# Ledger of designs, part 36: peptides against a protein of PDB entry 6A30

Target 1, 150 residues: chain A of PDB entry 6A30
Amino acid sequence: AQDADNVLQPIMDLLDSNLTLFAKICEKTVLKRVLKELWKLVMNTMERTIVLPPLTDQTMIGTLLRKHGKGLEKGRVKLPSHSDGTQMIFNAAKELGQLSKLKDHMVREEAKSLTPKQCAVVELALDTIKQYFHAGGVGLKKTFLEKSPD

## One batch from the design tools (peptide; made by RFdiffusion4, then SolubleMPNN)

Design b2_p13_8_s4 (from b2_p13_8, 5 letters changed)
Fold by OpenDDE base, seed 2:
Structure b2_p13_8_s4 (fold): chain B 150 residues (1-150), chain A 13 residues (1-13)
Amino acid sequence: as target 1 above (150 residues)
Amino acid sequence: LDERIERIKEAAK
């Protein structure tokens, strides 16, 4: 449990900040699309983090996410005027699009077999993330989360 | 997690 929390906390902090903002400014249809892209990103990040040597430093997941998320940590975003909100969504979508392109440059290193402990941590982490993205029914459908390639 | 979920629900209302 604690190991899973340590792996998830940086991701969850980023997601919490960004999704709270998106939920406020996005229409339901746009939000759903954003959530789908974030889901893909999180799954890819987890795959890399767990399959790659345990990034011992919580800082590395945070740094990977920050290097790619630097555009969204602009401070106390005053509820931008309707025009500013649209631009923020566009910028966020553009950033997410760039993250998808980063997937193409990932050389499929042969996934070293995870230890049983690592597998248990991954399973717990996946369940937590699925619950988060489902958001009590206002987020992504359970069927989508379950059918997504792990 | 539960608190985070509730915040998202509230923001989506």
Scores: peptide ipSAE 0.093, ipTM 0.664, DockQ to the pose 0.720
Fold by OpenDDE base, seed 5:
Structure b2_p13_8_s4 (fold): chain B 150 residues (1-150), chain A 13 residues (1-13)
Amino acid sequence: as target 1 above (150 residues)
Amino acid sequence: LDERIERIKEAAK
């Protein structure tokens, strides 16, 4: 449980800030599309973070996420005019794009098979993230989350 | 997690 929380916390902190904002400013269809892209990114990041030695990658992802997350805090959420919302989405998309580049640096280590303990942590982490993305029914459908390639 | 979900639900209303 604690290991899963440690793995997920940096991702969840990023998601909490961005999804709360997106839920307020996006139309439902747009929000669903954003959530689907975020889900794919999170799944790809988790897959790589778990296959790679967990500690070094978490620190790098956490540092990258922290550097970008601090940029979001200083924006006094004045309910931005339509223009400011678009800029925030663009900034969030840019941050997500940088996460995708971090993805390329992580590929270099040989994919080691997960230990049973690591598998259990991954399963718990996946259940947690699925619940988060489902968001009690306002997010992604359970069927989509379950059929997504893990 | 539950608190986070509730925040998203509230924001999505």
Scores: peptide ipSAE 0.092, ipTM 0.664, DockQ to the pose 0.761
Fold by OpenDDE base, seed 4:
Structure b2_p13_8_s4 (fold): chain B 150 residues (1-150), chain A 13 residues (1-13)
Amino acid sequence: as target 1 above (150 residues)
Amino acid sequence: LDERIERIKEAAK
């Protein structure tokens, strides 16, 4: 549990900030599309975080999120005017795109089989993230989250 | 988690 929380918290903090913003500025259909892309990103990030770095390096997610998140200054997210909201979505999408490119730079460490401990952490993390993305029914459908190949 | 979910729900209203 604690290990899962340590892995998830940085991701969840990023997601919370971005999703809260997107939920405010996006139409429902657009929001769903954004959520789907974020879901894919999170799944890919989790896979790498758990499989590639030993669970000990909180620093890599933190650094990845920090390198890309430093542009999200602690500034009062003034609810950007509709125009600014679009730019924020674009910037977030660009950041997400860069995170996807980070996929290519992560050294293919051999897909070592996850230890039982790592598997348990992944399972707990997945359940937490599914609940988060479902957001009590306002987010992604459970059926989508469960059937996602990512 | 529950608090985070509630924030999203409120934002989506």
Scores: peptide ipSAE 0.098, ipTM 0.671, DockQ to the pose 0.770
Fold by OpenDDE base, seed 3:
Structure b2_p13_8_s4 (fold): chain B 150 residues (1-150), chain A 13 residues (1-13)
Amino acid sequence: as target 1 above (150 residues)
Amino acid sequence: LDERIERIKEAAK
């Protein structure tokens, strides 16, 4: 439980800030598309964090999400003007396009077998993230989350 | 987590 919390906390802090903003500025269909791409990003980031050497898990997740989320500056949530919201969506879409390329790079690293402990942490983390992205029915459908390559 | 989910729900309204 504590290990899962340590892995999830940086991701959840970033997602909480960003998704709250996106939920306010995006139409429902656009938000759904953004959530699908963020889901892929989170899954890929988790896979890398667990499989790649334990560099301080917090810094790598933050860096990977920042490298792919450079447009999500810690800026004071000023109510983005309509122009700022459009630019954020555009930046998000551009960054999401780069995630497709990231998938091709991840397939090449020999999947180190996870220890049973690591598997348990991943399962707990995945359940928590699925609940978060489902958001009590306003987010992604459970069927989509389950069919996503776990 | 529950509080975070509720904030997202409120923002989507």
Scores: peptide ipSAE 0.090, ipTM 0.661, DockQ to the pose 0.725

## One batch from the design tools (peptide; made by RFdiffusion4, then SolubleMPNN)

Design b2_p14_1_s1 (from b2_p14_1 with A2K V3L E4Q)
Fold by OpenDDE base, seed 1:
Structure b2_p14_1_s1 (fold): chain B 150 residues (1-150), chain A 14 residues (1-14)
Amino acid sequence: as target 1 above (150 residues)
Amino acid sequence: SKLQERIKKIQEAA
């Protein structure tokens, strides 16, 4: 459990504020599309993080995320005005782009077989992230999450 | 609990 949390926490911290913002500013169909892309990105990032020993360090992940993403203010994002809304959309798009770049910078090592411990961590992490992306029915459909090849 | 809180925040924003 703790290992799964350590793997997911940096990603989840980035996602929390961004997804909250996206939920407010995006139409439902657009939001679902964004969530699908984020799902793929998170799955790939998680896989690399668990498989690659150097990336299992939360500090390294945090540093990478911080380097590529401006620290999202934990503040409740309100859309006060059209101008502010536009800026928020721009910032959100930029943050999404940075997250994508982070994926590309992660070196894909040759697929190694996971140890039993790593498998257990992956299983727990997958369940957690599926619940997160489903968001009590507001997010992605369970069927999509379960059938995802990522 | 933390996950549920995160989910709740997303639901409230939607």
Scores: peptide ipSAE 0.098, ipTM 0.677, DockQ to the pose 0.806
Fold by OpenDDE base, seed 4:
Structure b2_p14_1_s1 (fold): chain B 150 residues (1-150), chain A 14 residues (1-14)
Amino acid sequence: as target 1 above (150 residues)
Amino acid sequence: SKLQERIKKIQEAA
């Protein structure tokens, strides 16, 4: 459990800020699309983080995410005025794009089989992230989360 | 849980 939390916490912190903003300013269909892209990104990042021991360090993950997320003000996302909302979406999308690039910078270790410990961490992490993205029914559908190839 | 709190915040924002 603690290992799963350590893996997810930096990602979740990044997501919380963005999703809170997007939920407020995006139309439902747009939000759904954004969530789907985030889901893919998170799944990929999580897998790599668990598989790569050096990147399981919360500090390293935090540093990597911070390097790409420097534009994510840790601060209370002030609901921008409607005019500022578009710019905020653009900025958030740009930050998410940088996070996607993080995927490319993660050391491509050859696909090693997960140890039993890593498998357990992945299982717990997946359950947690699925619940997060489902968001009590206002997020992604359970069927999508369960059938996602990512 | 911390997760439930996060979910609640998203729900409230939606």
Scores: peptide ipSAE 0.100, ipTM 0.679, DockQ to the pose 0.691
Fold by OpenDDE base, seed 2:
Structure b2_p14_1_s1 (fold): chain B 150 residues (1-150), chain A 14 residues (1-14)
Amino acid sequence: as target 1 above (150 residues)
Amino acid sequence: SKLQERIKKIQEAA
């Protein structure tokens, strides 16, 4: 449980900051599309974070997230003016782009078979992420999450 | 509990 939390916490912090914003500013159809792309990104990032030595990737993800996350002041989300909403989407897209760049820098290490411990962490992490993305029925459908090829 | 709180926040925003 603690290992799964350590792997997920940086990702979840990023998701919490961005998904709350997206849920407020995006139309339902757009939000679903964004959630699907985020799901793919999270699955890919999680796989790499668990397979690669946890210390280097957590530090790098944490550093990238910390550098970009400082700008989201805890301020009362006043409904951003139209200009602010576009800028927030752009910033969120930029943050996602940085995660994508992280993906490019994360060496395609050979698909090493996961150890039993890593498998247990992955299973717990996947369950947590699925619940998060389902969001009590307002997010992605369980059927989509379960059938996802990612 | 933390996960449930996060889910609740998303539900409230939707």
Scores: peptide ipSAE 0.094, ipTM 0.674, DockQ to the pose 0.694
Fold by OpenDDE base, seed 3:
Structure b2_p14_1_s1 (fold): chain B 150 residues (1-150), chain A 14 residues (1-14)
Amino acid sequence: as target 1 above (150 residues)
Amino acid sequence: SKLQERIKKIQEAA
């Protein structure tokens, strides 16, 4: 449980800040597409964090996610004017595009078999993340989350 | 409890 929390905390902190903003700015259909791409990113990042011990430094996950998320921290949540919302969507799309490149780098590392302990952490983490992305029914559908190949 | 708070924040924004 504590290991799962340590892995998830940096991811959740990033998601909390970004998804709250996206939910306010994005239309429902756009938000769903963003959530699907973020889901893939989170699954891939979590897999690397659990499978590759050297990346478990909270600072590296935070930095990888921050290097892709750094544009969002500085602004005092002034209600983004329509122009600010469009720029934020564009920045989010650009960040998602950079994350897709990260996916290509991640697939090349040989899938090491998870230890039983790592499997237990992954199962707990996946359940928590699925609940988060479902967001009480306003996020992604449970059927999508369960059938996702990621 | 922390997860529920996060879900609530997303629901309030949506």
Scores: peptide ipSAE 0.099, ipTM 0.678, DockQ to the pose 0.724

Design b2_p14_1_s2 (from b2_p14_1, 8 letters changed)
Fold by OpenDDE base, seed 1:
Structure b2_p14_1_s2 (fold): chain B 150 residues (1-150), chain A 14 residues (1-14)
Amino acid sequence: as target 1 above (150 residues)
Amino acid sequence: SRLQKIIEKIKKAA
């Protein structure tokens, strides 16, 4: 459980900041598309974190995600005034573009066989991530999350 | 608890 939390924490920090913004500014259909792309990114990031580096790489994911997230000021998303809304959308789009570039750099390295311990961590992490992306029914459908090729 | 908080935020924003 603690190992799964350690893997998920950097991802959840990024997702919390971005999804809160996207949920406010995106239409339902756009939000679903964003969630699908984020799902793929999270799956790839998790695979790299568990398969390639020992569990200590919380710092690398955090650093990679923070380097790409530099524009997201931890600022209280005040209700954007109409003028601030356009800038927020632009900033959000820029961040999405950075995430897409990260996805392209996340080439599937040869999946080494996971140890039984790593498999258990992946299973726990996947369940948590699926619940997160399902978001109590307002996010992605469970059927998509279970049947996704990622 | 943290996950539930995030889910509730997404629900409120949707």
Scores: peptide ipSAE 0.035, ipTM 0.584, DockQ to the pose 0.682; fails the geometry check
Fold by OpenDDE base, seed 2:
Structure b2_p14_1_s2 (fold): chain B 150 residues (1-150), chain A 14 residues (1-14)
Amino acid sequence: as target 1 above (150 residues)
Amino acid sequence: SRLQKIIEKIKKAA
């Protein structure tokens, strides 16, 4: 449980910051699309984070998240004008793009078979993330989350 | 607890 929390915490911090913003600025249809892309990103990141040594991943993800988290705090929550919403989506997409790049940097380690402990962590993390993205029924459909190839 | 808070925030924003 604690290992799963350690893996999830950086992701959850990122998602908390970005999804709160997306939920405010996006229409439901756009939000669902964003959630689907985030889901794919999170699944891909988790797969790599669990396969990769925990120490390097936490520091890199933590550093990336810290750099991005500091940028969001300086924004006076002005009610985003319509123009501000687009810029925020762009910034969030850029942040997600940086996470994807981080993913690419992490890919260099050979996919070792997951240990039983790692499998348990993955399963717990997946369940937690599925619940998160389902968001009590207002997020992604359970069927999508279950059938996702990621 | 944190997950639940996030879920509640998403629910409120939706």
Scores: peptide ipSAE 0.035, ipTM 0.591, DockQ to the pose 0.633; fails the geometry check
Fold by OpenDDE base, seed 3:
Structure b2_p14_1_s2 (fold): chain B 150 residues (1-150), chain A 14 residues (1-14)
Amino acid sequence: as target 1 above (150 residues)
Amino acid sequence: SRLQKIIEKIKKAA
């Protein structure tokens, strides 16, 4: 349980401020698209964080997010252009896209099979994250979370 | 829990 909390804490800290903001400024359909992309990103980041413990340091995640901020491919979320909220979403999407580039840099290490302990931590973390993204029914559908290949 | 607080914030914002 404590190990799962340690893995989740940096991710939750990142999501706490951003998801609350997105929920306020996005319509329901746009929010669902954002949550789907965040889900993919969180799943990939969690796998990397569990396999590569040194990246659990909040400072390292923050630094990695800062360094790769320049080159994010425009994830084609057609957000309507005109509101201050769109610019904030674009900036947040830019920050999130930096996490996708982190995936490319970390792919070079051979897919080490998870130890039984790591598998147990992943299972506990997944249950918590699924509840978080479901958000009491206002977030992503349980069927999507369970059937997602990510 | 922290998670419950986040869920409540999202629910209020939606």
Scores: peptide ipSAE 0.040, ipTM 0.591, DockQ to the pose 0.640
Fold by OpenDDE base, seed 5:
Structure b2_p14_1_s2 (fold): chain B 150 residues (1-150), chain A 14 residues (1-14)
Amino acid sequence: as target 1 above (150 residues)
Amino acid sequence: SRLQKIIEKIKKAA
């Protein structure tokens, strides 16, 4: 449980910060699309993070997310005419873009078979993420989460 | 507990 939490913590912190905002400002169709893209990003990031020793990647992810989070405050190009909601979406998209860059910087070590412990951590993490994205029926459908190729 | 809090926030916002 603790290992799964450690792997997911950087991603969950980002999601916690943005999902409530997205739910308020996005149209339902837009929200679903955003959630699907986030799901893909999370799954791909998780795959890369678990193949690597979780602790070293967390520190790197945390450091990169922290650096980019601070950069988001400074780079406020005030586009004057857009509603506060549009700016918030843009900021959130920028944060997501930084996660994508982080994913690219994660060195994929040679595909070693997961140990039984790593498999257990992955399964627990996946269940938690699925529950999170389903959000009691408000988020993504269970069928989508289960059949996702990611 | 954290997950439940997130779920409740999403439900409230939707």
Scores: peptide ipSAE 0.036, ipTM 0.589, DockQ to the pose 0.721

Design b2_p14_1_s3 (from b2_p14_1, 4 letters changed)
Fold by OpenDDE base, seed 4:
Structure b2_p14_1_s3 (fold): chain B 150 residues (1-150), chain A 14 residues (1-14)
Amino acid sequence: as target 1 above (150 residues)
Amino acid sequence: SRLEERIKRIKEAA
Protein backbone atom coordinates (compact mmCIF):
# COMPACT_ATOMS: atom_id res chain seq x y z
CA ALA B 1 0.00 0.00 0.00
CA GLN B 2 2.70 2.50 0.93
CA ASP B 3 4.71 1.63 -2.17
CA ALA B 4 1.64 2.14 -4.32
CA ASP B 5 1.09 5.50 -2.74
CA ASN B 6 4.69 6.46 -3.37
CA VAL B 7 4.33 5.61 -7.06
CA LEU B 8 0.92 7.23 -7.39
CA GLN B 9 1.51 10.42 -5.47
CA PRO B 10 3.68 12.18 -8.08
CA ILE B 11 1.26 11.17 -10.84
CA MET B 12 -1.76 12.20 -8.82
CA ASP B 13 -0.20 15.54 -7.97
CA LEU B 14 0.40 16.20 -11.64
CA LEU B 15 -3.09 15.08 -12.57
CA ASP B 16 -4.77 17.06 -9.82
CA SER B 17 -2.98 20.21 -10.84
CA ASN B 18 -3.76 19.87 -14.52
CA LEU B 19 -7.26 18.40 -14.29
CA THR B 20 -8.44 21.04 -11.87
CA LEU B 21 -7.36 23.66 -14.35
CA PHE B 22 -8.81 21.86 -17.36
CA ALA B 23 -12.12 21.21 -15.62
CA LYS B 24 -12.50 24.94 -15.10
CA ILE B 25 -11.55 26.14 -18.55
CA CYS B 26 -12.52 23.36 -20.95
CA GLU B 27 -15.85 22.45 -22.42
CA LYS B 28 -17.08 18.95 -21.67
CA THR B 29 -16.00 17.56 -25.04
CA VAL B 30 -12.55 19.10 -24.83
CA LEU B 31 -12.18 17.93 -21.26
CA LYS B 32 -13.02 14.37 -22.26
CA ARG B 33 -10.37 14.48 -24.96
CA VAL B 34 -7.81 15.82 -22.52
CA LEU B 35 -8.75 13.15 -20.00
CA LYS B 36 -8.31 10.45 -22.62
CA GLU B 37 -4.85 11.70 -23.49
CA LEU B 38 -3.93 11.96 -19.82
CA TRP B 39 -5.22 8.44 -19.28
CA LYS B 40 -2.97 7.15 -22.04
CA LEU B 41 -0.01 9.02 -20.64
CA VAL B 42 -0.61 7.80 -17.10
CA MET B 43 -1.04 4.20 -18.20
CA ASN B 44 2.14 4.34 -20.24
CA THR B 45 4.05 6.08 -17.47
CA MET B 46 2.90 3.57 -14.88
CA GLU B 47 3.79 0.68 -17.12
CA ARG B 48 7.30 2.01 -17.47
CA THR B 49 7.73 3.17 -13.89
CA ILE B 50 6.83 -0.25 -12.57
CA VAL B 51 8.88 -2.16 -15.12
CA LEU B 52 11.89 0.08 -14.65
CA PRO B 53 13.93 0.05 -11.44
CA PRO B 54 11.82 2.12 -9.02
CA LEU B 55 14.54 4.45 -7.70
CA THR B 56 15.81 6.03 -10.91
CA ASP B 57 12.40 6.49 -12.48
CA GLN B 58 10.79 8.09 -9.48
CA THR B 59 13.66 10.53 -9.41
CA MET B 60 13.32 11.30 -13.10
CA ILE B 61 9.55 11.69 -12.91
CA GLY B 62 10.00 13.74 -9.78
CA THR B 63 12.66 15.85 -11.45
CA LEU B 64 10.56 16.39 -14.55
CA LEU B 65 7.54 17.17 -12.43
CA ARG B 66 9.65 19.50 -10.30
CA LYS B 67 11.16 21.26 -13.28
CA HIS B 68 7.76 21.84 -14.77
CA GLY B 69 5.94 22.09 -11.44
CA LYS B 70 8.15 24.97 -10.34
CA GLY B 71 6.46 26.93 -13.09
CA LEU B 72 3.10 26.00 -11.64
CA GLU B 73 3.51 28.20 -8.62
CA LYS B 74 1.02 27.11 -5.95
CA GLY B 75 -0.19 30.65 -6.35
CA ARG B 76 -3.84 31.53 -6.82
CA VAL B 77 -4.45 30.11 -10.26
CA LYS B 78 -5.96 33.30 -11.51
CA LEU B 79 -8.55 31.98 -13.87
CA PRO B 80 -6.66 33.14 -16.89
CA SER B 81 -8.64 35.04 -19.45
CA HIS B 82 -9.79 32.81 -22.32
CA SER B 83 -6.50 33.55 -24.09
CA ASP B 84 -4.48 32.72 -21.00
CA GLY B 85 -6.46 29.53 -20.53
CA THR B 86 -5.60 28.41 -24.04
CA GLN B 87 -1.95 29.09 -23.37
CA MET B 88 -2.12 27.12 -20.15
CA ILE B 89 -3.68 24.19 -21.99
CA PHE B 90 -0.93 24.45 -24.57
CA ASN B 91 1.73 24.54 -21.88
CA ALA B 92 0.16 21.61 -20.09
CA ALA B 93 0.01 19.70 -23.36
CA LYS B 94 3.65 20.53 -23.94
CA GLU B 95 4.53 19.28 -20.48
CA LEU B 96 2.61 16.10 -21.16
CA GLY B 97 4.51 15.78 -24.41
CA GLN B 98 7.76 16.02 -22.50
CA LEU B 99 6.57 13.26 -20.21
CA SER B 100 6.05 11.22 -23.34
CA LYS B 101 9.64 11.95 -24.32
CA LEU B 102 10.78 10.80 -20.91
CA LYS B 103 9.15 7.57 -21.98
CA ASP B 104 11.76 7.28 -24.73
CA HIS B 105 14.70 7.93 -22.42
CA MET B 106 13.62 5.45 -19.83
CA VAL B 107 16.15 2.67 -20.31
CA ARG B 108 14.43 -0.29 -21.89
CA GLU B 109 15.64 -2.60 -19.26
CA GLU B 110 14.62 -6.12 -20.15
CA ALA B 111 10.99 -6.79 -19.24
CA LYS B 112 11.78 -8.09 -15.78
CA SER B 113 8.85 -10.02 -14.46
CA LEU B 114 7.10 -7.97 -11.83
CA THR B 115 7.40 -9.47 -8.38
CA PRO B 116 4.12 -10.39 -6.69
CA LYS B 117 4.56 -7.32 -4.53
CA GLN B 118 5.00 -5.09 -7.55
CA CYS B 119 1.93 -6.63 -9.17
CA ALA B 120 -0.14 -5.88 -6.09
CA VAL B 121 1.12 -2.30 -6.08
CA VAL B 122 0.26 -1.89 -9.75
CA GLU B 123 -3.22 -3.31 -9.29
CA LEU B 124 -3.94 -0.97 -6.44
CA ALA B 125 -2.53 1.92 -8.42
CA LEU B 126 -4.65 1.06 -11.45
CA ASP B 127 -7.83 0.88 -9.42
CA THR B 128 -7.08 4.22 -7.83
CA ILE B 129 -6.34 5.83 -11.17
CA LYS B 130 -9.50 4.39 -12.74
CA GLN B 131 -11.55 5.80 -9.91
CA TYR B 132 -9.80 9.12 -10.29
CA PHE B 133 -10.44 9.36 -14.03
CA HIS B 134 -14.04 8.23 -13.61
CA ALA B 135 -14.49 10.98 -11.02
CA GLY B 136 -17.86 9.76 -9.77
CA GLY B 137 -19.29 9.66 -13.28
CA VAL B 138 -18.29 13.13 -14.46
CA GLY B 139 -15.00 11.98 -15.96
CA LEU B 140 -14.26 9.16 -18.37
CA LYS B 141 -16.76 6.35 -18.83
CA LYS B 142 -16.05 3.10 -17.03
CA THR B 143 -16.29 1.25 -20.33
CA PHE B 144 -13.52 3.38 -21.78
CA LEU B 145 -11.28 2.86 -18.76
CA GLU B 146 -11.82 -0.88 -18.79
CA LYS B 147 -11.46 -1.34 -22.55
CA SER B 148 -8.65 1.13 -23.12
CA PRO B 149 -5.83 -0.42 -25.14
CA ASP B 150 -3.29 1.51 -23.03
CA SER A 1 -5.87 -1.85 -20.47
CA ARG A 2 -2.64 -3.19 -21.92
CA LEU A 3 -1.06 -2.69 -18.52
CA GLU A 4 -3.76 -4.75 -16.82
CA GLU A 5 -3.32 -7.49 -19.38
CA ARG A 6 0.42 -7.52 -18.82
CA ILE A 7 -0.06 -7.73 -15.07
CA LYS A 8 -2.50 -10.57 -15.57
CA ARG A 9 -0.03 -12.44 -17.75
CA ILE A 10 2.73 -11.95 -15.20
CA LYS A 11 0.50 -13.32 -12.44
CA GLU A 12 -0.49 -16.29 -14.54
CA ALA A 13 3.14 -17.06 -15.36
CA ALA A 14 4.11 -16.72 -11.76
Scores: peptide ipSAE 0.018, ipTM 0.505, DockQ to the pose 0.024; fails the geometry check
Fold by OpenDDE base, seed 1:
Structure b2_p14_1_s3 (fold): chain B 150 residues (1-150), chain A 14 residues (1-14)
Amino acid sequence: as target 1 above (150 residues)
Amino acid sequence: SRLEERIKRIKEAA
């Protein structure tokens, strides 16, 4: 459980920050599309993070998140003007793109088999993240989460 | 699903 939490926490912090913003500025159909892309990103990140030694990834993800997260100080998000919203989406997309690049740097040997302990951590993490993306029924459908090719 | 299948395969091989 603690190992799963350590892996998930940086991802969840990123997701919470971005999804809170997107939920405010996006229409429901757009939000669903964003959630689907985030789901793919999270699945791919977990697949790589669990294969990599956990310590280096937390620091790197944390550093990347900290470098990008400093801009979103808890200031009352004045509903950014429509222009600001577009820029925020662009910045969020850029951050997601950087996560994709991070993914490419994390492409060490995909060939390492997960240990039974790692499998247990991944299973717990998957259950947690599925619940998060389902969001009590307002997020992604359970059928999508279960049948997703990712 | 892909990740779940990988986990399943690893468990079956162990």
Scores: peptide ipSAE 0.020, ipTM 0.541, DockQ to the pose 0.023
Fold by OpenDDE base, seed 3:
Structure b2_p14_1_s3 (fold): chain B 150 residues (1-150), chain A 14 residues (1-14)
Amino acid sequence: as target 1 above (150 residues)
Amino acid sequence: SRLEERIKRIKEAA
């Protein structure tokens, strides 16, 4: 449980900050598309974080998140004007693009078979993330989360 | 866990 919390905490901090904002500014159809892309990103990041040594990945995720998180200062949640919402979506798309580039730089570490302990952590983490993205039925459909090839 | 509390808050805010 503690190991799963340590792996998930950086991802959840990022998701909490971004998804709360997206839920407020995006239309339902746009939000669903954003959530699907974030799901793919989280699955890929989690797979790498569990397979790679925990020390290097927390630093890379933390550095990527810290470079982008400095721009989301505690400003009063004024309903962003339509122009502000567009810029925020653009910035989020840019962040997603940078995370995709990180995928290319993370060396093909040989698909080492996960140890039984790592498998248990992955299973617990996956269940938690699925519940998060489902969000009591207002997020992604359970069928999509369960049948996702990611 | 801290994570479960955060998930609960997200569900309540939705």
Scores: peptide ipSAE 0.019, ipTM 0.552, DockQ to the pose 0.420
Fold by OpenDDE base, seed 5:
Parts: sequence; structure tokens; C-alpha cells
Structure b2_p14_1_s3 (fold): chain B 150 residues (1-150), chain A 14 residues (1-14)
Amino acid sequence: as target 1 above (150 residues)
Amino acid sequence: SRLEERIKRIKEAA
């Protein structure tokens, strides 16, 4: 549980900030597309964080996610016009794109099988994330979340 | 929004 929380908390903080903003400014179809991209990103980030846990990379990812989440919260206070919403989405997308650069710093160790402890953490994390992205039916469909290749 | 409410519930349960 604690290990799952350590992995999820920075991601959840970022997601909370972004999704609250996007829920206010995005049309439903756009929001759904954003959620799908975020889902993919979260799955990839979680997999890497759990499977390839160099502490340095986890700390860097966590710090990056936390910094971006706080930046979005600050930006949310200034919510005026539709143009500001578009800029916020663009900034969020740019920030999420920077997470892809962290991939290059994670040495691709050979695909090691997950330990039983890592499997348990992944299971708990996946359930939490699925519930989060489903969001009581206003987010992604359960079928999509369960059948996602990510 | 319904989404915000759901997120809040998840945070409270965590």
C-alpha cells in the first residue's frame, strides 16, 4: 500500500490539477481524448517507476510531476477567457511531453519479471487509477480501461 | 462537476 501511494501520489497530484481544469474548459469529446492520452502516459510512467525503480529517476519524476501540478493550480486561479484555457492545455501538453524525455534517462534494463511485491503494488495502483479515470462514468469507459494494451 | 466530485471521493478514500 505505501509503495503504491508513493508511486501514485505525484501522478495523482498532476492529474487532479489537470483534470479539474480540463473538466471546466473542455468539450466532452476533447476531454475524452485528453483522458485517453493521460491514461497512456500514466500507464507508461507507472510501469517504468515500478519495474525500473532507480530512486533517482523516481525522485526526478515525482519532483517534475509535483512542480507541474502546482504550476497548473496557480494557473487555475487566473481562469478568464477561452484563450487562456487553450494556452493552459498547450502548457499542460508541453509539460507532459517533458515526461517522455525522462524515458531516455531510464536505462532499459532487460525485461525482468516483476517480483511478487511489485505485482501487488501494480495491482493496487491499477485499481486506483482505473477508478480515477472512470470517474463515476464521466471519464473513460470501464471496457477501455480493462482492454487497454497499456 | 461530477468528475471533480469523483476525484474528491477518491482522495478522501486514499
Scores: peptide ipSAE 0.018, ipTM 0.560, DockQ to the pose 0.111

Design b2_p14_1_s4 (from b2_p14_1 with A2K V3L A14Y)
Fold by OpenDDE base, seed 2:
Structure b2_p14_1_s4 (fold): chain B 150 residues (1-150), chain A 14 residues (1-14)
Amino acid sequence: as target 1 above (150 residues)
Amino acid sequence: SKLEERIKKIQEAY
């Protein structure tokens, strides 16, 4: 449990900052689309972290997300003007698009077998992230979250 | 829990 929390903490902190902002500035339809793309990104990043050699789990996800998330953290959240919110969505979409392209250039290494402990940590992490994206029913539907390939 | 607090914060932002 503690190991899973340590692995998830950087991801969850980044998600909290970005999703809180998006929830305030986005129309519900746009927000839902952003949530779906973020979900895919998180799942793909976790899959790579599991399949790629044990790079310290915290550093890769944190570095990948930090390299792409740095644009949002700096400013005192002045309620972005409608123009600023739109630009932030476009920037986030562009960053997500760049991450998806990076997937196509990464050579798929052979999946190494996880230890039972690692499997348990991954399962707990996945459940936690699913609950977060569901957000008590206001976020993504459970049926959408369950269709994501393990 | 920390997760519950995170979920609550997101719900309040909707």
Scores: peptide ipSAE 0.337, ipTM 0.871, DockQ to the pose 0.728
Fold by OpenDDE base, seed 3:
Structure b2_p14_1_s4 (fold): chain B 150 residues (1-150), chain A 14 residues (1-14)
Amino acid sequence: as target 1 above (150 residues)
Amino acid sequence: SKLEERIKKIQEAY
């Protein structure tokens, strides 16, 4: 438990800072879209951290933004200027690129398969992050969080 | 818990 908390602490501190800011400045529909994109980014970063050897932070962020940026264009939501919401997500993604620190804690050994201890830490981390993004019902729906590929 | 405190802080910002 304490090891999982130590691994999650940098991610949770980063998420707290960004989500608190976004919750204050974004309209509710914009905030939900930002939360969905942040959720995808966190899940993809965790997956890559577990499955892929050390990719440079910039390469992961650039690939994730390029892959997900195509989906955000089609929604007719009057975002504050398309530049500001995308730039905010880009900045959040750039800061979430510091999830490489999570990589250094989780991927210490080149093992292709997670040890039982590492699996338990990942499961606890995923549950904690799901609860955080649900935020007691004001955040993302449980059905959306549960459909995310584990 | 620390998680409950973080969730409460986010809920207050919504």
Scores: peptide ipSAE 0.324, ipTM 0.865, DockQ to the pose 0.638
Fold by OpenDDE base, seed 1:
Structure b2_p14_1_s4 (fold): chain B 150 residues (1-150), chain A 14 residues (1-14)
Amino acid sequence: as target 1 above (150 residues)
Amino acid sequence: SKLEERIKKIQEAY
């Protein structure tokens, strides 16, 4: 449990900051689409982090997410005017786009077999993320989260 | 839990 929490904290902190903003600015239909894309991105990033270098690169996900998140921090202070909200969406989309590009540059190294302990951590992490994206029923449907290609 | 708090925060933002 603690290991899974340590792995997830940087991701969750990023998701909390971005999704809170998106939930306020986006229409429900747009938000749902954003959530679906974020879910895919998170799942792909986790898959790569698990399959490629050992879970020790928590720092890399956190650093990648933080390095991309620096653009959001400068905008944090002003109450989002409609113009500021649009710029924040563009900045967030740019950050997401950069994460997608990172996906293309990460060479799929041969899937290292996870230890049973690592598998248990991943399963717990996945369950936690699914619960987060479901958000007590206001987010993504459980059926979508379960059918999403792991 | 911390997760419940995060979920609550998101729910309030919707």
Scores: peptide ipSAE 0.311, ipTM 0.857, DockQ to the pose 0.725
Fold by OpenDDE base, seed 5:
Structure b2_p14_1_s4 (fold): chain B 150 residues (1-150), chain A 14 residues (1-14)
Amino acid sequence: as target 1 above (150 residues)
Amino acid sequence: SKLEERIKKIQEAY
């Protein structure tokens, strides 16, 4: 449980910041599309993280995500005018682009069999992320989240 | 839980 929380916390903080912003500035259809792309990105990142050696890359991922997530923690800026929304989307897209670059640096090593402990951490992490993306029914459908990302 | 709080914040933003 604690290991899963440590791995997820930087990702969840980044997701919280970006999704809260997107929910305020995007139309519902656009927001749903963004959620789907974020889901794919998270799933692909997790898949690569599971295949990669656990310790060094998680710290790098956490540090990279934390370094970029702190840039968005500038204050509850009153949603200023339309121009500021575009800049916020651009900044959020840049942060997501950095997450994608992190994915590219994750070298796919040979699929090592996960230990029972690692499997339990992954299951807990997946359940947590699924619940988050479902958001009590306002986010992605459970049927979509249960499908393996293509 | 922390997750419940995160979900609540997202729900409020939708």
Scores: peptide ipSAE 0.327, ipTM 0.866, DockQ to the pose 0.667

